# Peptides against a protein of PDB entry 5VZU, part 5

Target 1, 271 residues: chain A of PDB entry 5VZU
Amino acid sequence: GRTLEDIFHEHMQELILMKFIYTSQYDNCLTYRRIYLPPSRPDDLIKPGLFKGTYGSHGLEIVMLSFHGRRARGTKITGDPNIPAGQQTVEIDLRHRIQLPDLENQRNFNELSRIVLEVRERVRQEQQEGGHEAGEGRGRQGPRESQPSPAQPRAEAPSKGPDGTPGEDGGEPGDAVAAAEQPAQCGQGQPFVLPVGVSSRNEDYPRTCRMCFYGTGLIAGHGFTSPERTPGVFILFDEDRFGFVWLELKSFSLYSRVQATFRNADAPSPQ

## One batch from the design tools (peptide; made by RFdiffusion4, then SolubleMPNN)

Design b1_p8_4_s2 (from b1_p8_4, 3 letters changed)
Fold by OpenDDE base, seed 2:
Structure b1_p8_4_s2 (fold): chain B 271 residues (1-271), chain A 8 residues (1-8)
Amino acid sequence: as target 1 above (271 residues)
Amino acid sequence: SKGASLVA
């Protein structure tokens, strides 16, 4: 039977071969495309930008994180043998928070799977309900025949009435004690651990998370064959780090902000 | 195998 070592060696040989094929193909036709950093918005969960992924045997993966109202997107800047560059590797629904259990129950993969699958079903229900409302609203534009209701000319009445004196009622300006908006206590980070059986390339991941959200990740076979979106968890650790748990793959991807400043990388202002 | 990236 194939050993785990044989499978690993065959897989690594395939990866090296694919990397060699890709690099050799690029040498014949290098198209350079400028990447623009998304503009930061005040409502963005964190500053958008380039993040380095550490999850694949391919070494360096770069993802652009961007915010689109109640959604976030991770777009591959580097392609790999499964997912080409420019694909949305992750789509995050910022409306659907994932509440992680306590640290003991976070080790249970089945518990995390249950929580995420329950949120997935809610998202599917909301999509079905919103699809029905958009469909029914178009049907009832029956042509209301605009009957030309006649221009009845009704009359002038001029009445003058009189002088009522302005009472000076000096309503004291009640001191609207500006309730000092207690600075939204940046929610104390929750202790975080990966479930047992979730693979991580690096055990040096943040052990505290700020927020988690439902998301979907793009998976495919080699050459982008049979692409599909699978359920996962986006984990915000801090301003410069996020993770994604791929439930079906039982894997974790850590993303760290690329700290390099690029000159002239700002998106052109929308004219 | 399907992957988001080849997770070995």
Scores: peptide ipSAE 0.132, ipTM 0.828, DockQ to the pose 0.618
Fold by OpenDDE base, seed 1:
Structure b1_p8_4_s2 (fold): chain B 271 residues (1-271), chain A 8 residues (1-8)
Amino acid sequence: as target 1 above (271 residues)
Amino acid sequence: SKGASLVA
């Protein structure tokens, strides 16, 4: 039987061959597109920019992280045989924080899976409710039939009356116990470990994280076949590092900021 | 197999 190592080597050989074929074919017809760095905003979770991702066996990829209000996006700058360049490899919902359990319970993949799938269901419900409100408002422009109906004039009457009474009834204000939003402990990173059975390229990932969010990752077969979005966890480690847990793939990708400065890489001001 | 990137 083929070993996992044999399958891995065969797959790596296929990927190297695919990369070689593509690079050799592209020499005849290169389309250059300028890439601009996303503008930074004060409300951005971290500075947007280029990150180098490590995806298992497949080497280094470049992803651009950008912020779009309550959403973040990872856009592939480098393509691979599954996902071409320019695709949104990750989409993060900054409205839906993932609270990781203690370090012991973080090792339990089923616990992480439960937490993520509960948030996924809430996101789906919110999308259905918000879709219904936007749909109902447009329908009732029924045709204003301009019926011309006529004139008539009448008349009178005037009457009277005045009276008075002042009833005081002092209904007690029911104390709506405001569920105390636990202050986002913005300062100290919590201990972080990957769940058992989640693959990482290496064990050299940050062992503390600042915060986590629900997100979706784009997956496909070779040649971008049957693309779909799968649930995952965006993990902010620090200003220069984030991760993504691909829940269905049981894999972890680490992204580190590209420290290179680029001249003239800022987007032109919208004229 | 489907992958997010190349996944073996």
Scores: peptide ipSAE 0.124, ipTM 0.837, DockQ to the pose 0.543
Fold by OpenDDE base, seed 4:
Structure b1_p8_4_s2 (fold): chain B 271 residues (1-271), chain A 8 residues (1-8)
Amino acid sequence: as target 1 above (271 residues)
Amino acid sequence: SKGASLVA
């Protein structure tokens, strides 16, 4: 049988060949696009900017993290054989926090999958409801022709009354033990571990996280074939590190801030 | 296989 090592070598050879084909094909038509760093806003979850991904056989990937109101976006600065540069690799819904279970239950991939899929269905419902309100509002501006409605006088009155009585029934207050939602201690990082069976290139990921959010990741076949958005978890570790768990891929991507200062990389002020 | 990046 093929060893995991044989599969890895074959896959690495394919990647090297693909990189060679891409570099050789692009030798004649390199389009350079200037990348601007997104401006920082006071309401941004962390400072926007360039992050290096240490995932996948490609080695180093560069992603731009930016904030767009209640959404965060990871845009590929480096492409790979699946997803080209300039694509939005991740989209994070900052409205939908993921509450991770305790450290024991975090090891259960099915538990994480359940939690994320429940959030996915809520997001889908909200999108359907918001789509319905936007559709109904446009129909009713028919031109009200101002026809002068005449004056007719209609009348009457009537009265009736009575009485009925005050029945007492004293139903016992069932002690609904309000499961005290432990206030998510916004200040102390929650213990974090990857679920069993989630592939990580490096076991050197932060073992505490600040917060998690629902997100979607872009996946495709080689040559950007059949691109689709798949559910995942954005994990904020700190100001300089975040992760993304790809549920369908059973993989984890760690992103670390690029500490390099770029002169003249600031976005031109919106004129 | 589909990927976000080729996971080895």
Scores: peptide ipSAE 0.135, ipTM 0.829, DockQ to the pose 0.659
Fold by OpenDDE base, seed 3:
Structure b1_p8_4_s2 (fold): chain B 271 residues (1-271), chain A 8 residues (1-8)
Amino acid sequence: as target 1 above (271 residues)
Amino acid sequence: SKGASLVA
């Protein structure tokens, strides 16, 4: 059988060859595009911005995290041979919180898989129901027959009249006590551990998380072949760190905020 | 194999 070392060497040779092919084909034509940081909003889960990920043999990957109402997106700033730059590597549904069990049950991959797949099914049902409502609303524009606008002009009528009275009836408005959604307390972080059999490049990941959400990750073969979205878990550790569990890949990616301040990186105001 | 990036 191939050793892990043989597989690693073959993969590194393929990567070197791919890098050589790409660098030789583009005849030193490098295109630079300015990236703007998304504006921060009060309702953003954390400050949007650039995060560094450690994926496998490729070294440093940069992802931009941005918020779009009840959704978050991770966009690749650096591409790799599987997923090119500008692709949405992760899409997070902030409506669908994942509740992690206790530490003992967090070690069970099948338990995490069950929880994620149940949420995935709810998201599919909501998409089907919302698709039906949008479909039925378009059908009923029957042909409005253009009935002709007859111009008829008439007429006068008159005058009267008077009085009456002031009736009091003081109907008490029933206080519908709107149950104030308690502001999401910045709750004490939950103890966190990766499930057994989930690979991480670094065992030095945060052992406490604030909250988790359902999400999907983009996967592809080399050259962006057969791209698909796979289920996963977005894990918020703190203001500067998040993770993503790739459920089908049984892998974990850790992302840490790029602490560098960029001058003139703010998006131009919409004119 | 498919990946999100080249996982070693």
Scores: peptide ipSAE 0.113, ipTM 0.828, DockQ to the pose 0.600

Design b1_p8_4_s3 (from b1_p8_4, 4 letters changed)
Fold by OpenDDE base, seed 3:
Structure b1_p8_4_s3 (fold): chain B 271 residues (1-271), chain A 8 residues (1-8)
Amino acid sequence: as target 1 above (271 residues)
Amino acid sequence: EKGASLVS
């Protein structure tokens, strides 16, 4: 029988062969498209831009991170055999923060899975409710036959009547102590560890994170077959590093900012 | 198998 090592070796040979075929086929016609860096906004979670995925021996992935109001997007700049360039690899919902448990409970994959799936269900409910309000508002424009209402006449301007006095009633202001939600101190990151059974190609990931958000990732078979969006966690480590936990794949991707300065890469100002 | 990149 084939050993696990034989299967892994055959799969690695197939991946190398695919990479060789892809790199060798580009000899005939290269179409270049200019990539513009997204403009930075004051309310952006971090500076938008290019991030490098750390995927070890399999190659270099480049993802563009951009912000769109309460959503963030990761767009593949480099394609691979599963997901072509220009696809939105991750979509992050900045409305739905993931609260990680303590470091001990972070090691439990089932606990992370529970937290993410609860947020997924809330997002689904909000989409259904917002879809109903948008649906009901369109139904009631029945054609109001504009019957020409006849020009009824200018009835007159009757007069001035007088003086009524100011009643004093001194109702006591009830002190509603609005519990000021303390602004979550954006400063001290929490300890971070990957759950047991989540594959990371690099054990050198940040052990402290600032915040996490619910998101979805795009997965497909080779040749972009049967593409689907799966639940995950966006993890902000710092200004230059983020991660994504692919919940269904039990995998982690680390992304680091490309520190290269690009001349003339700024998006043209929206006219 | 489905993946997000060459990694999976």
Scores: peptide ipSAE 0.178, ipTM 0.845, DockQ to the pose 0.459
Fold by OpenDDE base, seed 2:
Structure b1_p8_4_s3 (fold): chain B 271 residues (1-271), chain A 8 residues (1-8)
Amino acid sequence: as target 1 above (271 residues)
Amino acid sequence: EKGASLVS
């Protein structure tokens, strides 16, 4: 039988070969495109920008995190043998928060799987219902029967209506004490642990998270073959770190903000 | 095998 070492060596040889093929194919036609950082908005969950994936031995993976209303997107800036650059590696639904259980139950992969799959079914139902409302609204352009132009009604004269007295009713402005909605307490971070059997390349991930959301991740075979979106969990740790649990792959990706300042990286103002 | 990245 192949040893774990043989499997590792074969996989590493394949990865090196793929990296060599990619680098060698690009040597003939390197088109450098400027990447613009998305503008920061007040309602963005965290500052948008470049994040480095902690993919261990496979080198530097860079993802652009951006916000689009109630959705967040991770776009690959660096490609790999599975997913090319420019692909949306993750799509996060900020409408669908994942509630993690207590730390003991977080170790159970089946519990996380159940929670995520229940949210996935809700998202599918909402998509089906919203698709029906958009379909029915187009059908009832019944023929507007051209009702004949009704005759011009006569210009009756301006009657001089009289001097209505100013009633001074000094209704006291009831101080509607606008109950200052206490700013939604920046949710206290909860203890976080990966489920047993979820692969992490680095055990040095944050052990506290702020919030989690339902999302989908893009997976493919080598050469971007048979691409599909699979369910997962976006985990916000802090302003500079997020994770993604790939449910079907039983894997975790940690992303850390690229702290490098880029001159002129701002998106051109929409003219 | 399908992957999101080079997950070894």
Scores: peptide ipSAE 0.186, ipTM 0.841, DockQ to the pose 0.509
Fold by OpenDDE base, seed 4:
Structure b1_p8_4_s3 (fold): chain B 271 residues (1-271), chain A 8 residues (1-8)
Amino acid sequence: as target 1 above (271 residues)
Amino acid sequence: EKGASLVS
C-alpha cells in the first residue's frame, strides 16, 4: 500500500511540476497590473485588504477581501492552475449568518452540511421571490398609440369657489419600529473545531470564531475547466484571520492578513 | 479533480 509519505511525496512532485508548467507557459505573457486596496468603510465587518492563504509549504495564495454592502468578496490576486488571477474565489452573504452547533456537533460534517444547505435553499427562495416582484413591476405598458386628438380651443374663465376649513386629522405617526438591525454583536468568540473528514493543511487554526456566514466558493479543473460555485462557510476568527470551509471539497482554507504596508496602494480619488 | 487552489 502507498505510505502516507509516498502520497505526500507524489503530491509534492505533482505540485512542483504544475508550478513549473504554468510558470514556463506564462513567462512570455505576464501582464502587470497595479492593485489598489479597497477603501475601508465604517460598516465593514473587518478592514478590507490583502490576505495570505496558509496552505503550508505547497503554495502562496493571495486574496483581496472587499465589502460591498451586505456582501463580501475574496478576489484572487495570485492565480493557480485551477483558478486564474482576478476571479472571485469566494462570495459571502453577510445577511445569512451560520449558527454553529455545540463543539460536539461541530465535529459532525453532516450536521454542518445540513445547516449550510438549509441556508442555501433560503437564499434561493429569496432570489426567486425578489425576481418575481421585479418581473411583475414591468407591467406591459403596451404602446398606447395616443392618437393626437385635435386641439379644441375653448377659453372660459374664472370661478372663485370657497374656503373649506383644514380638518386637523392628527394621524398618529405609526411607530415604524425600525427593526433595529441589532449591530452584529461582536459576540464573545464561540469554540470552533473543524468537522471530522474536513482536510486542513494546518492543524494550527484558531479554536474560537467570532461569527460565520453563508458563502459560495469558485472551484474548477485545471485550466479553469467547468467552473462552478459551491456552498461553503465563511468563518471570521478575528480582525486579521478568516477561513472558508468548502463543503464539496471537504477542505478548509485559512487566510491571514498581509501585514506589509504598501505605498501608493490607495485608489485614486474619482475626479 | 476540481479545486479552489493549487492545493485542493
Scores: peptide ipSAE 0.182, ipTM 0.840, DockQ to the pose 0.445
Fold by OpenDDE base, seed 1:
Structure b1_p8_4_s3 (fold): chain B 271 residues (1-271), chain A 8 residues (1-8)
Amino acid sequence: as target 1 above (271 residues)
Amino acid sequence: EKGASLVS
């Protein structure tokens, strides 16, 4: 029988061959685009920049993490046979925090799936409601042909009346029990484990996470065929590490900050 | 099969 090692070697050979075909096909027609590092903002969840991903058989991928208000984005700097360079591999909704259960329940893939799918449905509802408000406001500028109908004059008049009384009624103040948002204890990260049946290329992932958010990941067949967004979980481990759980793929991608400093990588100041 | 990357 073929070993897992044989299958891996054949798959690596196929990837090398695909890369060779692509590079050879475009050898005479390369378009170089300058990549700029995203500017850092004070409200950014972590410093934006380049991260190295290690997932699947491709080995090393480079993703640029950037922040866009209440959204974060991972953009592929390196393409692969499924997803080309410049595509948004992950989109993170920083409004929709995922609360992980305890370690015992984190091992349950169905529990994580339930939590994420409930958030996905909320995000879908919010998008439908916000789409209705924006749609109704534009429709009513029908051209009012205001025909200038004429001037008639009439006059009168007068009167006065005055009264009166000041009724007191003392409505009781209903105690709105403000559900005290427990201040997110900023200090100790939550213990983290991947669900059973989620594949990780390396078992060497952080076992403590700071925050998790709802996100979507881009998946496609070879040659970017039938691209779609699938639900997932963005996991912030620390300032230099994040992960993404791909629910439909039952896979985990770990991303670590590229520590290299790049000269002249800053975006030109908007003139 | 669809992937985010070639996940073997």
Scores: peptide ipSAE 0.185, ipTM 0.842, DockQ to the pose 0.653

Design b1_p8_4_s4 (from b1_p8_4, 4 letters changed)
Fold by OpenDDE base, seed 3:
Structure b1_p8_4_s4 (fold): chain B 271 residues (1-271), chain A 8 residues (1-8)
Amino acid sequence: as target 1 above (271 residues)
Amino acid sequence: TKGASLVA
């Protein structure tokens, strides 16, 4: 059988060959496309923009984070041999918070897996229910038979009748105590640690997080073969840092804001 | 192997 060393060596040779092919293709034609930064909205979880991914030995990856109501998206600005540029590498559902357990139970990958899979099942149920409501609404346009336009009956004018009196009855409006939604305290971040067996490029990740959300990540083979979405956790650390736990890959990606200011990078106003 | 990026 192939040894782990043989598999690693073959994979490294393939990666070197792919890198050589990609670099050699640049000599013929480069197409430049302008990228616009998404506009910031007051309700955005953090400022949208460019983030630098800490992916392994293969270089610098840039992801655009944008907000779309109760969804966030990470779009690849840099492509790689698995996922080309312009693909949505992550999709985050801001309706579905992931509550992390205490620091001891955060080390348990099976506990995180359970929590994420329970949220995935809720998201699936909500999609099925919303799909049924949209399906039933289209069925009942039975053919309205064109009943013929019946004639204009005339204008009879009848009379003025009288004065009826102003009954006072002052029904008391019952005070429906609106349960005050406690403002989401921009509270102290909770302690954070990666589960045992989740690979990170380095141990230099934030040890506190503000909040977590359910999300899905795009994975593929080389050449974008057999692309699929896998469950994961979006972790907001601060205004400039987020992570994504790829549950099935048992991997963690850290993203840090690109601090460079870009002139004329704002999207043109919708005409 | 499938990946989200070139993870060696």
Scores: peptide ipSAE 0.124, ipTM 0.828, DockQ to the pose 0.525
Fold by OpenDDE base, seed 4:
Structure b1_p8_4_s4 (fold): chain B 271 residues (1-271), chain A 8 residues (1-8)
Amino acid sequence: as target 1 above (271 residues)
Amino acid sequence: TKGASLVA
């Protein structure tokens, strides 16, 4: 049978060949695009910016994290053989928090899978309900036959009539206490462990997380073949580190902030 | 195999 060493050697040869193909393509034509960092907003879960994937054995993988209201986005800055640069590698729904169980139950992959799939079903239901409201609103634009209402004549501007009294109807403004959505309290950090059978490249991941959210990750074969979005968990560890659990792949990716300061990386102000 | 990166 093939040894683990044989499989590793064949995989390394494939990766070297892929790297050679990509570098040889770059020797023919390099297109440079300026990357702008997203502006930080006060409501951002953490500072947006560039993060390094630690899950890359064979290269530097850079993802840009950005916030879009109740959604977060990871965009690939570096491409790889599976997912090209500029693709949205992860999409996070900040409305759908994942509550992790205790450490004993966090080791159970089936428990995490259950929790994630229940949230996935809620997201699917909300999308169907919102689709029905948008559908019913369009159905009532029956063609208003613009009956040409005849030009009724300009009847004159009669006068000034008088003094109607100051009815003091003191309608108490019902304080609709807009329940200030309590800013999602940066929960006390909870103990964190990966489920048994989830692959991590190293055991050097944070053992405490702030919060988790439902998300989807983009997966594909080599050459971006058969791309699909799969369910996962975004894990916020701290201001500079987050993870993503790829549920179907049974894998974990750790991302760490790029600490380098870039001059002139801010988006130009819209003139 | 499908992956999210070269390694997944």
Scores: peptide ipSAE 0.142, ipTM 0.830, DockQ to the pose 0.478
Fold by OpenDDE base, seed 1:
Formats: C-alpha cells, sequence, structure tokens
Structure b1_p8_4_s4 (fold): chain B 271 residues (1-271), chain A 8 residues (1-8)
C-alpha cells in the first residue's frame, strides 16, 4: 500500500508541477496589479497589513488582513492551486467572540466544534431576522386608488361634553438585571492549545492567545472548483500573530506579520 | 479533496 509519506510526496510533486505549468504558461501574459496596504483605523483589532501564512507542507503564503467595521478579512495576495490570489481566504465576525474553555477541554475537538457550531447557528438566525426587516419595508407600494369626485360641503354641529378624572396608578418598574458583561480582561492571554487531531505544520505556535472570534474560511478543489465557506476560529495571539482553525479540515494555519517596510504602498487618498 | 490552501 502507499504510505502517507508516498501520498505526501506525490502530492508535493503534483503541486510543484502545477506551479511550474502555471509559471511557464503565464510568462508571456502577466498582468501586474498594484497592491495597496489597507489604511489603519483606531478601532482596528490590530494593525492591518501583510501576514505570512503557513498552511502545511506547501510553503508560505501571503495574506492581507484588513478591517471593515465589525468584520475582518484575510485576502490572498499569493494564490495556490485551490484558492487564487484576490480571494477572501478568511472572513472574521468580530461581533461573535469565541470563549475557549480551560486547557484540558481545549484538547477536545468535539467541545470546540460544539462551541463554533452554536455560534454559526446564532449568526444564521441574525442574518435571517435582519433580512426580513429589510425586505418588508419595500413591498407596500399600495395600489394607486382612483381619484373620487368632488362631493359637497355639509355643515353641522358643535356638541360639548366635559370632565373625567385623573387616576394615578403607579406600576413599579421591574428591575431588568442587566447581565454584567464581564470586562474583557485585556491584559493576560489565556493558555492555548490545539485540539487533539487538528493538524498544524509546526508545533511552534503561541501557547497563549488574547481572544478568539467566529469566522469562515474559503475552501475549494484544485482550479478553484466547488468553492465553499466553512466554519472556523480566528485566534488572535498578539499584534503580529494570528491563527485560523479550519474546523471541517481539522487544520490550523498560523499567520505572522511581514516585518518588511514598503515605500509608496499606502492607498492614494480618495480624491 | 477540498482545501483552504494546499493542506497536505
Amino acid sequence: as target 1 above (271 residues)
Amino acid sequence: TKGASLVA
């Protein structure tokens, strides 16, 4: 039987061959597009910019992290045989924080899966409810009722009546116990470990994380066939490092900030 | 197999 190593080697050869075919075929028809760094905003979770991703055996990829209000996006700067450049490899919902359990329960993939799938269901419900409110407001173009004719002026009359009294009834306001939002302990990262059976390229990932969010990752077959979004977890480690757990793939990608400074990489101000 | 990237 083929070993896992044989399958990995065959797959690596296929990828090298695909990369060679693409580079050799497109050498005569290259379209260069300028890439601009996203502007930083005060409310950005971390500084936006270029990150180097490690997805497994296939090398380094470059992703642009950008912030869009309550959403973050990872856009592929480098394409691969599955996902071309310019695609949003990850979409993060900054409204939906993932609370990781204790370190012992973090090793349980089924527990992480439960937490993520419960958040996914809430996100779907919120999208359905918000879609209904936006849809109902446009439908009542009431029928143009026909202009009825100008009928005449009848006059009468004035009657008076006066008085009735001021009943006081003082209904007590029930104390809605505001569920105290536990202040996000912004300071000390929580202990972090990958669940058992989640593959990482390297065991060298940060063992503490600041916060986690629900997100979706883009997956496809070779040649961008049958693209779909799958649930995952965005893990913020620090200002320069984040991860993504691909729940369905049982895979982890680590992203580290590109420390290179680029001259003239800022987007031109919209005139 | 579908992948997010070339996941081996």
Scores: peptide ipSAE 0.127, ipTM 0.834, DockQ to the pose 0.581
Fold by OpenDDE base, seed 2:
Structure b1_p8_4_s4 (fold): chain B 271 residues (1-271), chain A 8 residues (1-8)
Amino acid sequence: as target 1 above (271 residues)
Amino acid sequence: TKGASLVA
């Protein structure tokens, strides 16, 4: 039988060959498109921008992280043999926080899978309920017959007067005790470890996370065949690092902010 | 096999 090493070598050779074919084919017809960095918003979980994926068989992966209300999106800037550039590689639901267990239970893949699948079912239920409310509201525009209610002319009633005195009630300025906004305790990071059996291309990932959220990742066969969204976990480590756990693939992707500054990369002001 | 770019 083929060894796991043989399968891995064949897969790497296929990926390198595909990368070479794509590079060589596109060298004859390069379309350059300007990438604009999204403007930062006060409510953004972190500064939006370019993030570099961990180096793998596909080489350098770059994604754009952007925020859209209670959703975050990772958009591929670099394509690969599975997923072309411009595709949304991850979609994060910032309404659905994932609570990680303690470090001992975080090592259990089945526990993480259970937690994420429970959140997935809640998200599906909310989508079904919200779909029904939007459907029923359109039906009951019955034709309200505009009965022409007659113009009754009702009368002029009169002018009465006078005097009521200005009571000077000197309401003392109640000391608005400025409720000291307790500085939002930048939530102490939780200890983080990958579950056993989750593949990471780099073992040097942050061992503390700030927040985790439910999300979906895009997977496909070579040439973007049979694309589907699979459940996963978005892990915010810090301002410059996030991860994504692909549950079905049993894999982890680490993304680090591209620290390079680009001139004229600001999004055009919405006219 | 289906994958994402960072998933070998």
Scores: peptide ipSAE 0.154, ipTM 0.839, DockQ to the pose 0.551

